# Peptides against a protein of PDB entry 6IDX, part 58

Target 1, 380 residues: chain A of PDB entry 6IDX
Amino acid sequence: KELAKLSADVTFATEFINMDGIIVLTRLVESGTKLLSHYSEMLAFTLTAFLELMDHGIVSWDMVSITFIKQIAGYVSQPMVDVSILQRSLAILESMVLNSQSLYQKIAEEITVGQLISHLQVSNQEIQTYAIALINALFLKAPEDKRQDMANAFAQKHLRSIILNHVIRGNRPIKTEMAHQLYVLQVLTFNLLEERMMTKMDPNDQAQRDIIFELRRIAFDAESDPSNAPGSGTEKRKAMYTKDYKMLGFTNHINPAMDFTQTPPGMLALDNMLYLAKVHQDTYIRIVLENSSREDKHECPFGRSAIELTKMLCEILQVGELPNEGRNDYHPMFFTHDRAFEELFGICIQLLNKTWKEMRATAEDFNKVMQVVREQITRA

## One batch from the design tools (peptide; made by RFdiffusion4, then SolubleMPNN)

Design b1_p12_1_s2 (from b1_p12_1 with T1A H10A)
Fold by OpenDDE base, seed 4:
Structure b1_p12_1_s2 (fold): chain B 380 residues (1-380), chain A 12 residues (1-12)
Amino acid sequence: as target 1 above (380 residues)
Amino acid sequence: AASLKPTPLAPL
């Protein structure tokens, strides 16, 4: 207890570390010896002193043994550990993951995100905060393959549901520390969009061109039997497609693929458009047809609007940026849906289309409409 | 890359 208090002092920490005192603390944890009276209290103070000593940065985190890591991981994976020990164990694992890639690898072998999700189902907000903090650390330090696996896993869907139900919809105020961890998780989740945001469309890729053609098909041929294979009448069809791509509001009516060669938002804009067209087909068709039937120069160019809105959403959500320590702003809606970014796009494109109509905008007013829409999104 | 700081320990 005194050691845990004194370990916060850098002078004491330096002297204690020079006496190999930290090695004694690690050996106490490694031994796992429950034979002492007040073992749980002693262990809680030992873990506190260990963490406070390590936070001085005098000793490398790589000094810890695999036995120590396994003991700490054991305190997180076991269902009946004292809250004090669990909290310190989560914090130690967070620090290990953040400070050492070699420790990240070892910890990622011993602990699953599923085990950490169990600590979100408790009424203790501090435990929930450290559980999310460790998830965030693991997610930040994961190699891209494992990060994508963590993102695609049932763990992320379940994690969102658990956070929504046990944290966000909880009967208690969210503390600043929890709000920060939710913000960090949100940023790390949006950074998975960076690859698609920075992916240029290849105008020669037939599969990517077929997506643009599918957008046209959904908008204009929704009642047409798919049996009308593209086989005969190439010139009349090219002229028809140019008209249809104009009605879709692409900037390049001849080759809409060129509109997706700019990064950001690259292919991410096409992904959003395709999601809207497939999942919210009635909304998509309505937006396209309402603007395609206008002869008054007040048509909202859907294709251009979708691209610039996707870019704007990436800027607002800081896609590709590292989490900022001073930010606590999280959006509860991102915990309500698996495709929350695409759903946000679907809401915002309707808002844009509405705002365009209300402003009686023309193509010359495009940037003014986008500024108004940005203000509307950032104030919501 | 700016590493996130570890979450500060709540006192025992």
Scores: peptide ipSAE 0.088, ipTM 0.757, DockQ to the pose 0.802
Fold by OpenDDE base, seed 1:
Structure b1_p12_1_s2 (fold): chain B 380 residues (1-380), chain A 12 residues (1-12)
Amino acid sequence: as target 1 above (380 residues)
Amino acid sequence: AASLKPTPLAPL
């Protein structure tokens, strides 16, 4: 108990470490000897002293044994552990993952996100905070393939549902530390969009071109009986599609695929447009047709607007940036839907279309409309 | 980019 308090002092820590004191603490954990009187209290203070000593950065985290890691992981995976031991074990594992890629690999073999999710289903906000902190550390240090697997897994949907129900919808104020961990989780999840944001459309890929053609079909052919496709020659058909792509508001209405070659936002803009067209079809058709029927130069170019809005949302959400230690601004909407980014896009494109109408904007006002929409989104 | 700091321990 006194050691745990003194371990926060850098002078004491330096002397104690020079006396191999930290090695003694690690051996106490490694021994796993539950037969000692007051074992739980002794262990909680041992883990506190160990973490406080390591936080001075004097000793490398790589000095810890695999037996030590397995003992700490065992305290997180076992259902009958004291809350004080569980909390410190989560914090030690977080620190291990953050400070050492070698320790990350070993911990990722011993602990599953599913085990950490069980620690979110509790009334203790401190345990919930450290459980999310460790999930965030594991997510941050995971290689790209494993990050994508963590995101695609049932674990993400389940994690989101549990966070929503047990943290966000809890009848208690969210503390700053929890708000920070929710922000970090949001940033790390939005960073999975970076691949799509940096993926250029290939104008020669027929499957990608068929998506753009599907956007045209949904907008203009969804009410047309398939019997009325005019048997007009290939040139008249190309001229018709060029008109349709102009009405869709693409910058390159001859070859709309060229609008998706700019990164950011690359293919992510096309993903958002396709999601809107399939999931919110009535909203998509309404936005396109309201602008396609205008001859007054006040048409909102949907295709251009969708691309620049996707780019702007990536900039606002800092897609591809690491989370900042001082931020705690999380969006509860992120936890309410599987495709929260595409839903945000669907809200913001309606806001953009409304703002364009209210401003009586023309194509010359485009950047000014985008600036006003940016201010509206960042104030909401 | 700055590495995230570990979450501060709550007192025992």
Scores: peptide ipSAE 0.064, ipTM 0.747, DockQ to the pose 0.771
Fold by OpenDDE base, seed 3:
Structure b1_p12_1_s2 (fold): chain B 380 residues (1-380), chain A 12 residues (1-12)
Amino acid sequence: as target 1 above (380 residues)
Amino acid sequence: AASLKPTPLAPL
């Protein structure tokens, strides 16, 4: 206890480290020996002293043994550990992951997100906070390939559901520390969109062109009886598609693929459009057909609007930016749906279409409409 | 990359 308190002092820490004192603490953890009276209390103070000593940055985190890591990971993975030991073990693992890529790799082999999820189902908000903090640390330090795997895993769906039910909808006010960890998790998850946001469409890729053609098909052919596919020659088909792409509101109605060559938002805009068209088909068709039937120059160009809205949402959500210290603004909607970004896009595109009508906008007012929509989204 | 600070431990 006194050692844990004194370990916060840099002068004491320096002298204690010079006496190999930290090695003694690590050996106490490594031994796992429950032979001492008050073992749990002694271990909790040992872990506190260890963390406080390491926080001075005098000793490299890379000095810790694999046995030490396994013991700390064991305290997180075992169901019958004292809350005080569990809390300190989560914090030590967080610190290890944040301070060393070598320790990240070792910890990622010993602990699964599924094991950390069990610590979210408890009523202790501090344990929940440290569990999310460790998940966030693992996510932040993961290689790009592993970050995508973590996002696609059923564990993330389960994680969001558990956070929603046990943290956000919990019977206790969310503290600032928890709100920060929820913000961090949100930012790290939206940063997975960066690749798609920076991916240019290849106008020569047939599979990507087929997606644009599918958007046209869903908008214009879904109501047309398949029997009336007119045997019209290749030129009439090209002219028809050019008209359809104009009605879809693409800037390049001859070659809509060119609208997706700008990054940001690149292919992410096409992903959002396709999601809207498949998941919210009635909303998509309504937006497209309502604007395509106008002869009054007050048509809202869906394709252009969807691209610029996707870009705007990426800017508002700071896609590709690292989480900032002291931020605690999280969106509960992020935890309500697996495809929260695409659902947000689907809400915001309806808002944009409504705002365009209310303003009686023309193509010249496009930037003004986008500015009003930005202000509406950022105030919500 | 600015490393997030570790979450501060609550005192025992």
Scores: peptide ipSAE 0.075, ipTM 0.753, DockQ to the pose 0.777
Fold by OpenDDE base, seed 5:
Structure b1_p12_1_s2 (fold): chain B 380 residues (1-380), chain A 12 residues (1-12)
Amino acid sequence: as target 1 above (380 residues)
Amino acid sequence: AASLKPTPLAPL
């Protein structure tokens, strides 16, 4: 207990480390020997002293043995561990993951996100905070392949529902530390959009072109009796599609694929449009047809608007940026849905279309409308 | 249970 308290002092830590004192603490953990009276209290203070000593940065985290890692991971995976031991074990694992890629690899073999999810179901906000912190550390340090797998596990209705129901909607005020970890988790989750945001459309990729064609089909062929499929020659069809892509509000109405070659937002804008068209079909058709039936200069260019809105949402959400220390601004909405970004896009595109009408905007007012919409989104 | 001092989280 006194050691744990004194270990917070850098002078004491330096002297204690020079006496190989930290090696003694690691060996106490590695031994796993439950034979001592007050073992749990002793272990909790040992883990506290170890963490406080390591936080001085005097000793590399790479000094820890695989046996030590397994013992700490064992305290996190066991269902009936003292809350103080569990808390310190989560914090030690977080620190190991953050400070060493070699330790990350070893820990990622010993612990699953599923095991950490169990620690979110408790009423103790400190345990929940440390569990999310370790999840965030694992997510941040994951190689790209494993990050996508973790992302898929995060997009799983289970983790987000547990965070929503047991953390965000918990019977306790959210502390600053928890709010920070929720912010970090949100940032790391949105950074998974970076790949799609930075993916240029290939105008020669037929599968990507078929998505643009599907957007046209959903907007214009869903109301057309198949009997009006014009049996007229290939040139009239090309001219018809060019008209349809103009009515969809693409900048390049001859080859809409060219509008998705700019990154950001690249293919992420096309993903959002396709999601809107499939999941919110009535909303999509309404927005397109309300602007396609106008012969006035007040048409809202849906395609251009959707691209620039996707880019704006990426900028507002700081997609591709690392989480900042001291920030705690998380959006509970992003924990409510697995496709929360695309749902946000669907809300914001309706807001944009409404704002365009209210402003009686023309194509020359496009940037002014986007600025007003940005202010509306950032104040919500 | 002795109230242990809360251990800070690692810096991000």
Scores: peptide ipSAE 0.041, ipTM 0.651, DockQ to the pose 0.088; fails the geometry check

Design b1_p12_1_s3 (from b1_p12_1 with T1M P8K H10K)
Fold by OpenDDE base, seed 3:
Structure b1_p12_1_s3 (fold): chain B 380 residues (1-380), chain A 12 residues (1-12)
Amino acid sequence: as target 1 above (380 residues)
Amino acid sequence: MASLKPTKLKPL
């Protein structure tokens, strides 16, 4: 107990480390020896003193043995560990993952996200905070291949559901530390969109063009009597589709695929449009047809608006940026739905279409509408 | 490079 308090002092820490005191603490953990009276209390203070000593940055985290890592990971994987030991073990694992890529590799072999999710189901907000902090550290330090595995839709669904039900909807106020970890998890989750945001559409890829054709089909053929089968003339058919792509509000009416060659937002804008068209079909059809039937210069170009809105949402959400230590702003909405970004897009595209009408905007007002919509989204 | 700071340990 006294050692754990004194270990927060840099002068004491320096002297204690110079006496090989930290090596003695690591060996106590490595031995796993339950023979000592008050073992649990002693271990909790040993782990506290170890972490406080390491926080001075005098000793490299790479000094820890694989046996030490296995003991600490063992305290996190065991269901019947003292809360104080569990909390310190989670904090030590977080620090190891953040400070060393070599320790990350070893820890990622010893623990699973599923084991960490179990620590979110407890009523102790400190344990929940350290469990999310360790998940965030593992997510941040994961190589691209392992980030995709952590991004597996089922693991994310389960994690989001547990966070929503046990943390956000918990009967306790969310502390600043937990709010920060929820913000970090939100940012790291949005960074999974970076690949699609930076993926250019290939205008020659038929499968990608078929998605744009499906957007046209959903908008214009869903209400069309099957009697208007487009007549056999290839040129009339191509000219008809050029009109439909204009009515959809694409900038390139001849080849809408060209509108998705700019990154950001690249293919992510097409993913959002397709999600809206399939999941919120009535909303999509209404937005498209309401603007496609206008002969007045007050049509809202859906395709252009959806692309620029996707880009703006990526900028607001800082997609591809590292989380900031000064921020604790998270949206509970991002934990309520599996496709929360696409749902946010679906809300914001309706807001954009409403704002366009209220402003009586024309194509010349486009940037002004987008600026008003940005202010509305950032104040909500 | 934003380095995440480790979560501060609460006293026992």
Scores: peptide ipSAE 0.110, ipTM 0.799, DockQ to the pose 0.787
Fold by OpenDDE base, seed 2:
Structure b1_p12_1_s3 (fold): chain B 380 residues (1-380), chain A 12 residues (1-12)
Amino acid sequence: as target 1 above (380 residues)
Amino acid sequence: MASLKPTKLKPL
């Protein structure tokens, strides 16, 4: 108890570390010997003193043994562990993962996200905060391949549902520390869009061109039986598609694939357009046909607008940026839906189309409309 | 880039 309190002082910590005191604390944890009266209280203070001593940065985290890691992981994985020991064990694992890639590898073998989800279902917000902090540390330190697997796993959908029901919709106010961890999880989740945001369309790829053709088909051929395509010669067909891509509001209406060669937002803009066209078909068709039927210079170019809106949403959500320590702004909506980014795009493209009409905008006003839409999105 | 800081322990 006294040691745990004194370990927060840098002068005491320096002297105690110089006496090999931290090695004695690690050996006490490694021994696992429940032989003493008040062992749980002694262990909780030992773990507190260990973490406070390590926070001074005098000793490398790489000094810890595999036996120590297994004991700490055991306190997180075992049922009926003392709450005070569990809190310290989660915080020690978080610190290990954040400070050492070698310790991350060892901890990722001993701990599963499924075990950490059980600690989110409790009434203690401090345990929930340390559990989500450890999930965030594991997600941040995961290699790119394993990071994508962690995100695509059934665990991510389940994790989101548990966070929504037991953390966000809990009968208690969200503290600043928990709000920060929810922000971090949101940023790390949206950083998975970076690959698609940085993927250039290949204008020669037929499969990618077939997606653009599907956008055209959904907008203009949804009522046409495919049997009634008149056998009009190849030139009339090319001229027809060029007109349709102009009505869709692509900048390059001859080869719309060229509009997706800019990164950001690359292929992510095409993914959003295809999602809107398939999941919100009536909304997509309405937006496209409303602007395609205008003979006045006040048409909102859907294709260009969707690309620049996708880029703007990536900038607002800081896609590809590391989370900042001072931020705690998370959006509960992103925990409610599997395709929350594409749903946000579908709301924002309707807002853009409305704002364009209200401003009586032309193609020259495009950047001014986008600025007004940015201000509307960032105030919501 | 600032590395994320570990979550501070509350006193026992």
Scores: peptide ipSAE 0.103, ipTM 0.791, DockQ to the pose 0.713
Fold by OpenDDE base, seed 5:
Structure b1_p12_1_s3 (fold): chain B 380 residues (1-380), chain A 12 residues (1-12)
Amino acid sequence: as target 1 above (380 residues)
Amino acid sequence: MASLKPTKLKPL
């Protein structure tokens, strides 16, 4: 107990480390010997002293043994552990993951996000906070392949549901520390969109062109069987498709693929448009047809609007930016749906279309409409 | 790369 308090002092820490004191603490953890009276209390103070000593940055985290890592991971994976030990063990694992890529690899072999979800299903907000902090550390330090796997895993759907039900909708005020960890998790989740946001459309890729053609089909041929894809289009069909792409509000209505060559938002805008067209088909068709029937120059260009809105949402959500230590602002909506970004896009594109009509906007007013929509989104 | 700071321990 007194050692744990003194370990917060840098002068004491330096002398204690110089006396190999930290090695004694690591060996106490590694031994796993439950034979001591008050073992749980002694272990909680040992873990506190160890972490406070390591926080001085005098000793490299790479000094820890695999046996130490396994013991700490063992305290986190046990269903019945003392809350004080669990809290310190989660914090030690977080610190190990954040400070060393080699420790991240070892820890990622010993623990899964699925095991950490059990620590979110408790009434203790401190345990929940440290569990999310460790999840965030693992997510941040994961290589790109593993990061995408973590995002797509059933564990993430379950994680979001558990966070929503046990943290956000909990009968307790969200503390600043928890709000920060929820913000961090939100930022790290949106950073998975960065690849698509920075992916340029290849105008020569037939599969990508077929998505644009599918957007046209859904809007104008909604009752037409996709099997009736009319063979090599006559010049009349090419001219018809050019008219349809103009009615869809593409800037390049001759070759709409060119509108997706700019990054950001690149292919992410096409993903949002396709999601809207497939998942919210009636909303998509309504938005397109309400504007395609106008000859008064008050048509809202859906294609251009969808691209610029996707870019705007990426800017508002800071996609590709690292989480800021001073921020605690999280949006509960992003924990309610698996495809929360595309659902947000679907809400915001309807808001944009409404705002365009209310403003009686023309193509010259486009940037002004986008500014008003940005203000509406950022105030909501 | 901005490194997240470890969550500060609360006293026991």
Scores: peptide ipSAE 0.110, ipTM 0.796, DockQ to the pose 0.818
Fold by OpenDDE base, seed 4:
Structure b1_p12_1_s3 (fold): chain B 380 residues (1-380), chain A 12 residues (1-12)
Amino acid sequence: as target 1 above (380 residues)
Amino acid sequence: MASLKPTKLKPL
């Protein structure tokens, strides 16, 4: 107890570390010997003193043994652990993961996100906060392959559902610390979009061109009488597609693939358009056809608008930026849907199309419409 | 890269 208090003092910490005191604390944890009276209280103070000593940055986190890591991981993965030990064990594991890639690798072998989700199903918001903090640390330090697996896994859907039901929809106000961890989780998940945001379309890739063709098909072939078989000439087909791509509102209506060569938003804009066209087909068709039938110069260019909106959403959501320690602004919608970014795009593209009509905009007003839409999104 | 700071432990 007194050691745990004194360990916060840098002078005491330096002297105690020089006496191998931290090694003694680690050995007490490693021994796992429950034979002492008040073992749980002693262990809670030992873990406190260990963390306070390590927070001085005098000793490398890499000094800890695999046995120590397994014991701390055991206090997180085992049912019916003392709350005080659990909180400290989560905080120690978070610190280990954040400070050492070697410790991250060892911890990621001993603990699953599924085990940490069990600590979110409790009414204690502090345990929930430390559990999300450790999940965020593991997610931040994961190599790209494992990070993508963590995001795509049933565990992430389950994690979102558990957070939604047990944290966000809980009968308790969200504290600043929890709001920060929810913000961090949101930022780390949106940062997985960075690769697609920075991926240029290859205009020569047939599979990518087939996606643009599918956008055209969904918009126009559903209403085309099959008797209007595109006339047998390859040139008539190219001329027809050029008209269709103009009606879709691409800037390069001859080769729409060129509109996706700019990064940001690169291929992420095409992903959003395809998601809208497949998942919200009626909304997509309506937006395209309402503007394709206009002869009054008040047509909203869907393709251009979708690209610039995707870029704007990436800027608003700070895609590719690291989480800021001072922020706690999270979007509850992120926890309600697996494809929250694409759903946000689908809401915002409808808002853009509405705002364009209300403003009676022309192509010259494009940047003014985008500015008004930005203000609408950032005030919502 | 600014690493996130570990969550502050509350006193016992």
Scores: peptide ipSAE 0.109, ipTM 0.798, DockQ to the pose 0.759

